# Designs tried in a protein design run: peptides against a protein of PDB entry 5HOI. Part 86

Target 1, 351 residues: chain A of PDB entry 5HOI
Amino acid sequence: FRYMPFSPAGTPFGFTDRRYLTMNEVGYVSTVKNSEQYSITVSFFDVGRFREYHFEDLFGYDLCFLNEKGTLFGQSKTGQIQYRPHDSIHSNWTKIIPLQAGERITSVAATPVRVIVGTSLGYFRSFNQFGVPFAVEKTSPIVALTAQNYRVFSVHYSQFHGLSYSLSELGTSSKRYYKRECPLPMSLPNINSDMKKDANLDYYNFNPMGIKSLFFSSYGDPCIFGSDNTLLLLSKWRSPEESKWLPILDSNMEIWKMSGGKETTDIHVWPLALAYDTLNCILVKGKHIWPEFPLPLPSEMEIRMPVFVKSKLLEENKAILNKKNEIGADTEAEEGEEDKEIQIPVSMAAE

## One batch from the design tools (peptide; made by RFdiffusion4, then SolubleMPNN)

Design b1_p13_7_s3 (from b1_p13_7, 8 letters changed)
Fold by OpenDDE base, seed 3:
Structure b1_p13_7_s3 (fold): chain B 351 residues (1-351), chain A 13 residues (1-13)
Amino acid sequence: as target 1 above (351 residues)
Amino acid sequence: MVPAKEAIAKLLS
């Protein structure tokens, strides 16, 4: 097994000189090989809110995380990281993460308030948005990171224990765990069955864990999308005893249904984000399971969330709205139609 | 964004 650099929805080069370093609901970051250099472009889906920018990369950044305020880059082998705010008001900063012999940065994440670096030896390093360090913690080897605000979702791998996950909050003075190295019920890529196609082998060599992406939902629930094309959502994570992974979407089944039962073996979901009950994704047709260039327009795939998840999410939204109204923000609440009876998909009803 | 059903229909055409 080899620890590879992971970025959310990152794509391999394949036989090309270009790839996506990362993509999400904000935009997409691409890199192009130019001799011994790379040209990086940071593109956005909301072209009215953000301006595309590019720069020459002399370091060969192989890690990336995009948020609404900036882009974090990392070089897995050298330990160099760079944060680039989208706004010119804030300066770029660069830092070298000290790495031991053979250690690699395996994942990076950034929010408007935190920067996180995870390594193949399980060093979890936290910083503020200005690159000021908070702490270094030793965990199991980190293979993937995502973050939203102060919360971090980390995926760990052990050859002995398989996949685990942690959910933590990075306060000003302390790290709180909601979950700490708990088993992650995600299937690893099956090398023997699926690798008969060269394209699948190329992807496996790029991403041996098969984690296409991980993100927080708009409600702040950890989500992961594996090689089985199932979207898992961590429900009730605030209650350690009640916390469970929900298979909220089988994307292969949903593509098949939406096609009217046609052959869809060449149509792939590439996950970006979960906004409410809608998966933002790129729909890809072809040999490769990942988007090529140019990037197709994002698609919205409705998710039939289980009623007990939607009710809790509605209660949390009502509580957020009520708290905003108590603070004297006159936001006209449009009374959206509450009463659509959510049919639980038969595939989620364990008999 | 495009509804996934419409996007799939275009990909299958």
Scores: peptide ipSAE 0.551, ipTM 0.956, DockQ to the pose 0.657
Fold by OpenDDE base, seed 1:
Formats: sequence, structure tokens, C-alpha cells
Structure b1_p13_7_s3 (fold): chain B 351 residues (1-351), chain A 13 residues (1-13)
Amino acid sequence: as target 1 above (351 residues)
Amino acid sequence: MVPAKEAIAKLLS
């Protein structure tokens, strides 16, 4: 196993001179290799709100995080990070993260208010949006980061314990944990079965954890999309005892259904974001499971809303119905059985 | 954005 630089929905070079450093709902960052240099382009889906920009990268940035206010870049080996606001009013800043011998930056994240750097030795470094440091914490080795506002979702790897996750809030004075290095029930890529295809080997060498992306939903729930193409959502994370990972989308199955049951083994979901009840993704056809150039238009894939959101919608609909009935007739409607636990159907009966 | 069903139909055509 090697700690590789991770960025959300980043793609390998493959056989090309270009790749996506990251992509999400805001846009996509590409890099092109030009001899000893790189040319980076920051592109946006909302071309009315944002202007595409490019710059020469002399450092070979291999880490990236895009948000609505700027782009964070990192170089995994040198420890250099750069934040580039999208608005020219705000200055770029560069910093070198001190790395120990053999340490790598494995992931970076940025929000409009926080910058986070995670390393292969488990150094968690937090900064404000101007690169002023808050703290350095020692955790288990960090393999992936995402952040929304003040919240950070971190994925950790131990050779003995596998994958774990943390969910924390980076306040002004202190870090709060909602979850701290809890087991992450995500399947790792199977080297022996999946690597028989050269394209899978290239992707595995780029991303050994198989984490295609991780993000916060529009509701602020941590989401992760693994090599099994299942979208996991962390439900009830505010209640430590009730918190659970929900498999809210099997993307392979949804593609199969949407095809009318055709063979879809060459169609791949590349996750961008979860907006309400829709997975924003790139649909890719071909040998590579990742998007090539040019980037296809994003697609919206409906998810099955978690039972809890259905229960809230049912409670809200019951409350709306009860308010309608309180304005209407005095009919004694009997205490109908409330506790129909919407059982997630466990067994897909193989028909 | 494009509905995934329509995008898949185009990819299979």
C-alpha cells in the first residue's frame, strides 16, 4: 500500500498528458503536463457566476480542492500549498507545510472559512482562509478530506483497523468531534478480482482506497462514494449513538434500471455532489471509469431519500393533513398503526 | 444538468 494524494473526484493521467485534479458541483480543475511544467485550468459549471482562469504550475500540484470562493492546491511531496481565490480582489497565498522524512500531504480541503491539510502520518493541520494556522493535531493516517463551512469529514487508514472516519467542527477556539476515528463500513478495492482489467490497475495505482469522491450533502451530511459505486450517507451524526451509514444509492443498479435491463458494464458514474435528493455526477462510457476530455455535461440521478427524511416528510405531511382536518370535520379517525418501520428491503430476491 | 435517464439513453444509442 502507498499513500497517494487524494482529491475529490480527481482522475489519473492514464495514457494522456492531462487529468482532472478535482471536480464537484462548482466546477472542475484540470492540469496539462507541458514538459517540466503544468498548466492548470479552473473551470466552472456556472459560467455566468464564475470566469474560467488558468496559470502555469511550476510545482506540479497533485492535490486540489475547489469551493465557491477559491481553489486550494497542494504538492504532496514538497508540502507546498497555494490558495487561489476566484475573485481577483483577493490575493493568492502560498505556504510550505513542514513534512517529516517520507511524510506526504495525502489530502487538502478548503471552505470559504477554513483550510485543512491531512498527511500520511496523520498530521491534521487547520488554517483560516488566509493561511493563518489554528492547530496541528496527530490522528491516524489521513487518506481523504472534505469540508463544508466549519465541518470536516476525514477518512483515515490503518493497516490493522482498515478505514475509519472522523467528523469534526473547526470553531474559532477549538475543534469539536461529532465522530472520532469510527469504523467506516466501505469496501476497499479488491486487487485480485478487479485488477484483471488494465484500466482498473491504473485507477488503483492512482487511488488505492477506491474513494472516487467524498463530500457533504446539501443538508450537511457526510457522503462517500467508493469503488463499489455505492453512495454512503452518514445519517444522524449529531446523535453519536444513532449515527449510521446509509447506502442511499447503488449507482450500478440505477444505471441498469434506467437502461431497461441492458448490459451497462461500460457505463460508469463519476460522483460530483449530492444536492437534496439528486446525485450530481458525470456519466462515463468506456474502458476508463473516470471522465476524459472534454468533460461531459453533469447528470442528475435521483436517490432514494433516507428513511429519516421520508419520516420527516411524512411527519410534515401528517402535520399538514392534521391541520387540514382540524379546519374540517370532527370525524373520530382511529389511531392507525404509526410504527410501520420502513424496512429497507434486505434481500433483493434474485428473480 | 441532464436527467440521468436521458443521458444513459443517449450513451446506449
Scores: peptide ipSAE 0.550, ipTM 0.955, DockQ to the pose 0.643
Fold by OpenDDE base, seed 4:
Structure b1_p13_7_s3 (fold): chain B 351 residues (1-351), chain A 13 residues (1-13)
Amino acid sequence: as target 1 above (351 residues)
Amino acid sequence: MVPAKEAIAKLLS
């Protein structure tokens, strides 16, 4: 087994000189191989808010995390990381993460307030947005990271225990765990079934965990999208005994339904983010399960959240609306969404 | 963003 560098919704090169290092709701980062160099472009979906920028990458960054304030780059083998603010107010900074022999940076994450580096040996390194270190913790081997504000969702892999996850909050003085290396009920890619297609082998070699992406929802719930094309959401994570993974979307089933029951074996969901009850994704048609160039426009796929998740969402939306109203923002409350009968996903209705 | 249903219809056309 080899730990590969993971970035949320990152794509392989395949047979091309181009790939996406990462993509999410903010935008997409592409790299083009030019001889021994790479040209990196940071592109945004909101072209009014952000300006696309590019730079020459002499290091061969293979890790990336994009947020609304900047882009974190990493080189898995050398341990180099670079943070590039989108604005010119803050300077770029570069740091070398000390790696042991054979250690790799496996994932990086960045928020406006934190930078996180995870390694194949399970070193969890935390920094502020300026690259000032907070702590180094030894965990199980980290295979994926995402972060929102002060929260970190980490996925770990053990040869003995398979996938686990942690949910933590990175304060200034301490790390708090909400979940610590708990079992992650995500299926690993099935080598024997999926490897019949060369395209699946290429993707497996790029991402042996099959984690297409992981993110926090707009409500701050950890989400993961695996090789089974199921979106899992961690519900009730504040209550340790009540916390559970919810299969909130079978994307293959939803594509099939939306097609009117046609064969859709060449249509794939590439996950970006979960905003409220909507999966932001790229719909990909073709042999490859990942988007090629140019990037298709993002699509919105409605999620049939379970009733107990929707009630929480409605309460959180009401709380957000009330807080906006206290700030003097006239937001017309569309009263009409209370009565939409939440069909529990058919996968949950079979019990 | 495009509704997924419309995007799928366009991909199947």
Scores: peptide ipSAE 0.552, ipTM 0.956, DockQ to the pose 0.668
Fold by OpenDDE base, seed 2:
Structure b1_p13_7_s3 (fold): chain B 351 residues (1-351), chain A 13 residues (1-13)
Amino acid sequence: as target 1 above (351 residues)
Amino acid sequence: MVPAKEAIAKLLS
């Protein structure tokens, strides 16, 4: 087993000089090999809100995380990280993460308020958005990270215990765990069956965990999309005893249904984000399960959330909108986010 | 964004 650098929805080079370092709902980061250098382009789906930018990468960044405020880059071997705000008003910063012999940065994540670095030895390093360190914690080896606001979803791998996950909140003074190294019921890639296709071998060598992406939903629920093309959502994570992974989408089955039952073995879902009840994804046709260049337009795939969840989410969104309209613009009161847990009832998953 | 059903139909045409 080899720890590989992971970035959400990152693609391999394959036989090309270019790949996506990461992509999500905000945009996509591409890198092109230019001899010993790389040219990085940060592109956005909302071209009215953001301006595409590019720079020369002399370090060979192999880790990336894109958010609405900036892009975090990392070099897995050297430990170099760089944060680049999208706005030119804010300065770029660079830092070297101290790595032990054989240690690699395996994943990085960034929010507007936090930067997180995970390593192959399980070092979890937290920073503010300016690269000021908060803490270093040792966990099980980290293989993937994502973050939203102060929340971090981490995936861990042990040769003895397989995949686990943590869900934590990075406050100003302390890290709170909602989940700490709990079993992650995601299937690993099956080397023997899937490796018969060269394209699957290339992808496995790039991403041996088969985690195509992980993200938080628009509701703040941890999501993971594995090699089985199933979207898992962690429900009821605030209630330790009630928390469960829900297989909310079999993307292969949904493609098959949407085709009218045609052969769809060459059509692949590449996950970007979960916005409400819709998987934002790239639909890919071809031998490779990942998007090539140019990037196709994102597609919206409706998830069959139980109708009850959709209605309750619509009511909560209306209530949030109504509260925002009743609270006039003036008071930035730090009203504690009342963590109203969306209870998904189990009963509606059977029809 | 494009509805997945329409995108699939275009990919199969």
Scores: peptide ipSAE 0.551, ipTM 0.956, DockQ to the pose 0.606

Design b1_p13_7_s4 (from b1_p13_7, 5 letters changed)
Fold by OpenDDE base, seed 3:
Structure b1_p13_7_s4 (fold): chain B 351 residues (1-351), chain A 13 residues (1-13)
Amino acid sequence: as target 1 above (351 residues)
Amino acid sequence: SIPAKEAIKELLE
């Protein structure tokens, strides 16, 4: 087994000079090999909100994470990371992550407020959006990361225990765990059955865990999409005893149903994001299980979430809205007390 | 975005 650099929905080069470094609901990052250099393009699905940009990559970035505010790049072997805001207000920054001999950056994640770096030795490094370090923690070897706001979903691998996951919140002063290295009930790629097709072997060599993507849902639930094409959602993660992985979508079964029961063995789901009860994905036709160039338009696949999850998510959204309205009312009440004009007594203006 | 059912239909035609 080798630790490979992982990025959400990243694709291999295959026999081409180009690949996707990452893709999600915001957009897609591509890299093209130009002799000894790479040209990176950051593209967006909402072309009205964001402007596509490109740059020359002399480092050979093999890790990427895209969010609504910027793109994080990483080089797995050298430990170089770069954050590029999409706006021109904030400057790009570059940092070298210190790596031990044989250590690799295995995954990177970025939110508007946090940057996270995970390594093959289980070093979990946290930074703010400006690359200021908060902490270094030693965990089990990290194979994948995603983050939303202050929350981090990490996937770990041990040769003895297989896959585990953590869910943590990176506050200002401390890391809180909701889940810490708990078993992840995801199937690993079956080398013996599926590797008869060269395209599957190429993908396995690129991503030996078979994690096509991982993300947070629009409700802030950790999601993972494995080689079995099943979308798993971590339900009730705030309640340690009630928390469970829900298989919310068998994508092969849903494609088969939507086809009217036709042969769909050449149609593949490439996951981007989960928004409410809809999987945003790329539908791929052909020998490759990943999208080629040009990128097809994203497709929306409705998920039959268990009714009990929809109701609880509606209650949590109401509770979040009510808390925002309570905080907003308290802030308007405090601002209304500070606008008491300090009547400066007329007598002190005469010296 | 396209509804997955329509996109699958187009991919199978």
Scores: peptide ipSAE 0.522, ipTM 0.951, DockQ to the pose 0.454
Fold by OpenDDE base, seed 4:
Order: structure tokens, then sequence, then C-alpha cells
Structure b1_p13_7_s4 (fold): chain B 351 residues (1-351), chain A 13 residues (1-13)
């Protein structure tokens, strides 16, 4: 096994000189190889809110995380990281993360308030948005990171224990764990089945964990999308005893249903984000399970969340609305139809 | 964004 740099929804080069470093609901970051240099473009889905920008990358950034305020870049081998605010008011900053011999940055995440760096040796490094360091913690080897506000979802790998996850909050004074290196019930790529298709081998070499993406939902629940094309959501993570992973979407089954039961073996879901009850994704047709260039328009795939998850989400939405109303923000409460009969996925109705 | 059902229909045509 080799630790590879992971970025949410990042794509391999394949047989091309271009790839996506990352993509999510905000936009997509592409890199084009030009001789020994790279040209990076940061593109946005909301072109009215954000201006596309590009720059020359002399370092060969292989890690990226995009948020609403900026883009974090990292070089897995050198330990270089760069944060680029989207707004020109804030300066770019660059740092070198000290790496041990054979240590690599495996993942980076950035929020408007935190920067996180995870390594193949399990160094978890936290910074503010200006790159001021908070702490260094030793964990199990980190293979993936995502973050929302102060929360960090980390995926760890051990040869003995397989995949684990942590959910933490990075306060100003301390890190709080909601979950600490708990088992992650995600299937790893099946090398023997996946190696039969050259395109799957290329993807496996790029991402041996098969984690296509991980993100926080709009409700702040950790989500992960593995090689099995199942969207897992961590429910009830605030209650240690009640916390469980929910298979909220089998994307292969949903594609099959939406096709009217046609063969859809060449149609792939590439996950971007979970907004409410919709998976924002790129639908990909072809041999490669990842989007090529140009990037197709994002698609919204409705998810049938279990009733007990949707009720909690509705309560959290009411709490967010009440907090907005206390702050005097005239957000028209779209009275989302409370009474939409949440059809439990048939796969969950068989227990 | 477009509904995934419509996008799949377009991909299958």
Amino acid sequence: as target 1 above (351 residues)
Amino acid sequence: SIPAKEAIKELLE
C-alpha cells in the first residue's frame, strides 16, 4: 500500500495532461501540465459570486481544497502549502510543513477559519486561515480530510484496523473529539475486480482508498462516498452511543432506476456535495469513472433520507432559522413541505 | 444544476 495525496473529488491525469485537483459545490480546481510546470485554474459554479482565476504552479501542487473564501494547495512530497484567498483583499501565504523522511502530506482541508494538514505518519496539523499554527497532534495515518467551519472529518488508515474516522472540532484553545478513530464501515476497492478494467486500475493507483469524496452535508453531518458508489452519512454523531453510518444513497441503483432499468454500466456518479436531501454530483458517461474536460454541469440527485434523519435535519433547520431571525436576517423561510412522506429506501425496510 | 433524472435521460439518448 502507498499513501497517495487525496483531495475531495480529485481526478487522475489518466492519459491527459490535465486533471481536477478538487471539486465541490463551490467550484472546481484544474491543473494542466506544461513541461515541468503546471497551470492551475480555480473555477466556480456561481460565476456571479466569484471570478475565475489562474496562476502558474512551479511546485506541482497535488493536494487541493476549495472553500467559499479561498483555495488551499499542497505539495505532498515537499510539504509546501499555499492558501489563496478568492478575494484580492487578503494576501496569499505559503508555508513549508516539516516532513520526516518518507512522510507525505496525504490530505489538506481549509475552511474560512481553519487550515488542516494531515500526513501519512498521522501528523494532524492545525492552523488558522492566516496559517498561524495551533497544534500538532499524532494520530493514526491520515488518508483524507474535510472540514466545515471548525469541524474536521478525518479518515485514517491502519494496515491492522483498516479504515477509521475521527470527527473533531478545532476551537481556539483545544480540539474536541466527537469521534476518535472509530471504525469506518466503508468498503475498500476490490483490487481483483477493479483491475480487470484499465480505467479502474488508473483510478486505484491515483486513489487506493477509493474515496471519491468526503464532505460535510449542509446540516454539518460527515459524508463519504467510496468506490462502491454508496453515499454514507454519519448520523447522530453528537450522541456517541447513537451515532451510526447510514447508507443514504446507492448511486448505481439510483442511476439504474432513473434509466428505466437500462444498462448503465458506463454512467457514473462523481460526488460534489450533499445539500439538504440532494446529492450534488457530476454524471459521467464513459470508460473513466471521473469527469473529463470540459466539466459537465452538476446534477442534483434526490436522496431519500430516513425519517429519523430528516426529522433531526428539520429540527436543525428550525434552529438555524430561529438563530437567523434573532440576528434580524430576513431570510424568507421557505416552508419546505414538512409532510413529504419520507420513503425509507427499500433496502432499509427489509430490517 | 440539473435534475439527475433529466441528465441521465440526456446521457442515454
Scores: peptide ipSAE 0.520, ipTM 0.950, DockQ to the pose 0.660
Fold by OpenDDE base, seed 2:
Structure b1_p13_7_s4 (fold): chain B 351 residues (1-351), chain A 13 residues (1-13)
Amino acid sequence: as target 1 above (351 residues)
Amino acid sequence: SIPAKEAIKELLE
């Protein structure tokens, strides 16, 4: 096994000179090889809100995280990180993360308030949005990171324990764990079955964990999308004993249903984000399981949220509505959504 | 964004 640099929904170069460093609901970051340098472009889906920008990358950034306020770049081998605000009013900053011999930055994440760096030796480094360090923690080896606001979802790998995850909150003074290195029930890529297709080998070499993406939902629930094309959502994470991973989408099954039962073995879901009950994704047709260039328009795939997730969302929405009503905001409550029959995913209805 | 069902239809045409 090799620790590879991971970025959410990042694509390999394949046989091309270009790849996506990352993509999500905000946009996509591409890099093109230009001899000894790279040209990076930060593109956005909301072209009215954001302006596309580009720059020359002399460092060969292989890690990226995009948010609504800026883009974090990282170089896995050198330990260099760069944060680039989208707004030109805010200054770019660079920092070198000290790496031990053989250590790599394996993942980076950034929110408007936090920057996180994870390494192959399990160093978890936290910073504010200006690159001021908070702490260094030693964990199990980090293979993936995502963050939303103050929350961090980290995936860890141990040769002895396999995949684990942590969910933490990075306050001003302390890190709180909601989950700390708990088992992650995600299927790893099966080398022997998948290697029959050269395209799968290239992807495996790029991403040996098969994690296509990880993100927080719009409700702040950790999500992970593995090589099995199943979207897992961490439910009830605030209650340590009740917390469980829910297989909220089998994307292969949903593609098959949406096709009317046609062969869809060449149609692939590339996950971007989960907004409410809708997976934002790129649908890809072809041999490669990842999007090529130009990037297709994002697709919205409705998720049949498990009863327990939808009920929690309804309770959270009711709690938000009640708070708005206490504040005297005349928001007409659309009463009509309570009685929508919660369709359990077929994979969960078989239990 | 487009509905995934429509996108799949377009990809299968």
Scores: peptide ipSAE 0.520, ipTM 0.949, DockQ to the pose 0.662
Fold by OpenDDE base, seed 1:
Structure b1_p13_7_s4 (fold): chain B 351 residues (1-351), chain A 13 residues (1-13)
Amino acid sequence: as target 1 above (351 residues)
Amino acid sequence: SIPAKEAIKELLE
């Protein structure tokens, strides 16, 4: 096993000179190899809110995280990080993260208020959006990071214990854990089964954990999408004893259903984000499980959330509706959506 | 964004 630089929904180069460093609901970051340099482009899905920009990368950034305010770049070997605001109001900043011999930055995350750097030795480094350091914590080796506002979802790997996760909040004065290095019930890629296809080997070498992406839902629930193409959502994480991972989508099964039961072995889901009950994703057809260039338009895949997640959504929607009604917006309460019976997938009903 | 069902149909044509 080797620690590889991870970015959410990042793609390998494959046989090309170009790849996506990251993509999510905001946009996509691409890099093109030039002879001695890389050209990075930051593109957006909402072209009305954001202007595409590019720059020359002399460092070979292999880590990226995109948010609504800026893009964080990292170089896994040198420890260089750069934050680039999307607007011209805020300045770019660059910093070198001190790395020990053989240490790598394995993942970076950025929110409008926090920058997080995780390493192969388990150094968790936190900064504000201006690169001012808050703390350095020693954890188990970090393999993936995502963040929303002040919250950080981290995935850890141990050769002895496999995958674990942490969920933390980076306040002004202290880090709070909601979950600390708890077991992550995600299947790792099976080298022996997947290595029969050269395209799967290339992806495995790029991402040996098989984590296609991880993000927070629109409700602030940690989500992870593994090599099994199952979307896991961490439910009830505020209640330590009630917290559980929910397999909210088998994407292969949903593609198969949507096809009318045709062979869909060449159709792949590439996850971007979870907005409410809809997975935003790129649908990919071909030999590679990742999107190529040009990037296809994002697709919306409806998720049949389990009843106990629907109840939370209904409570949150009622709370949003009540707030809108207090503001004097005549939102007609469409009463009609309560009775959509959640068909539990037959694979879960067989125990 | 496109509904996944429509996008899958287009990919299978």
Scores: peptide ipSAE 0.519, ipTM 0.950, DockQ to the pose 0.676

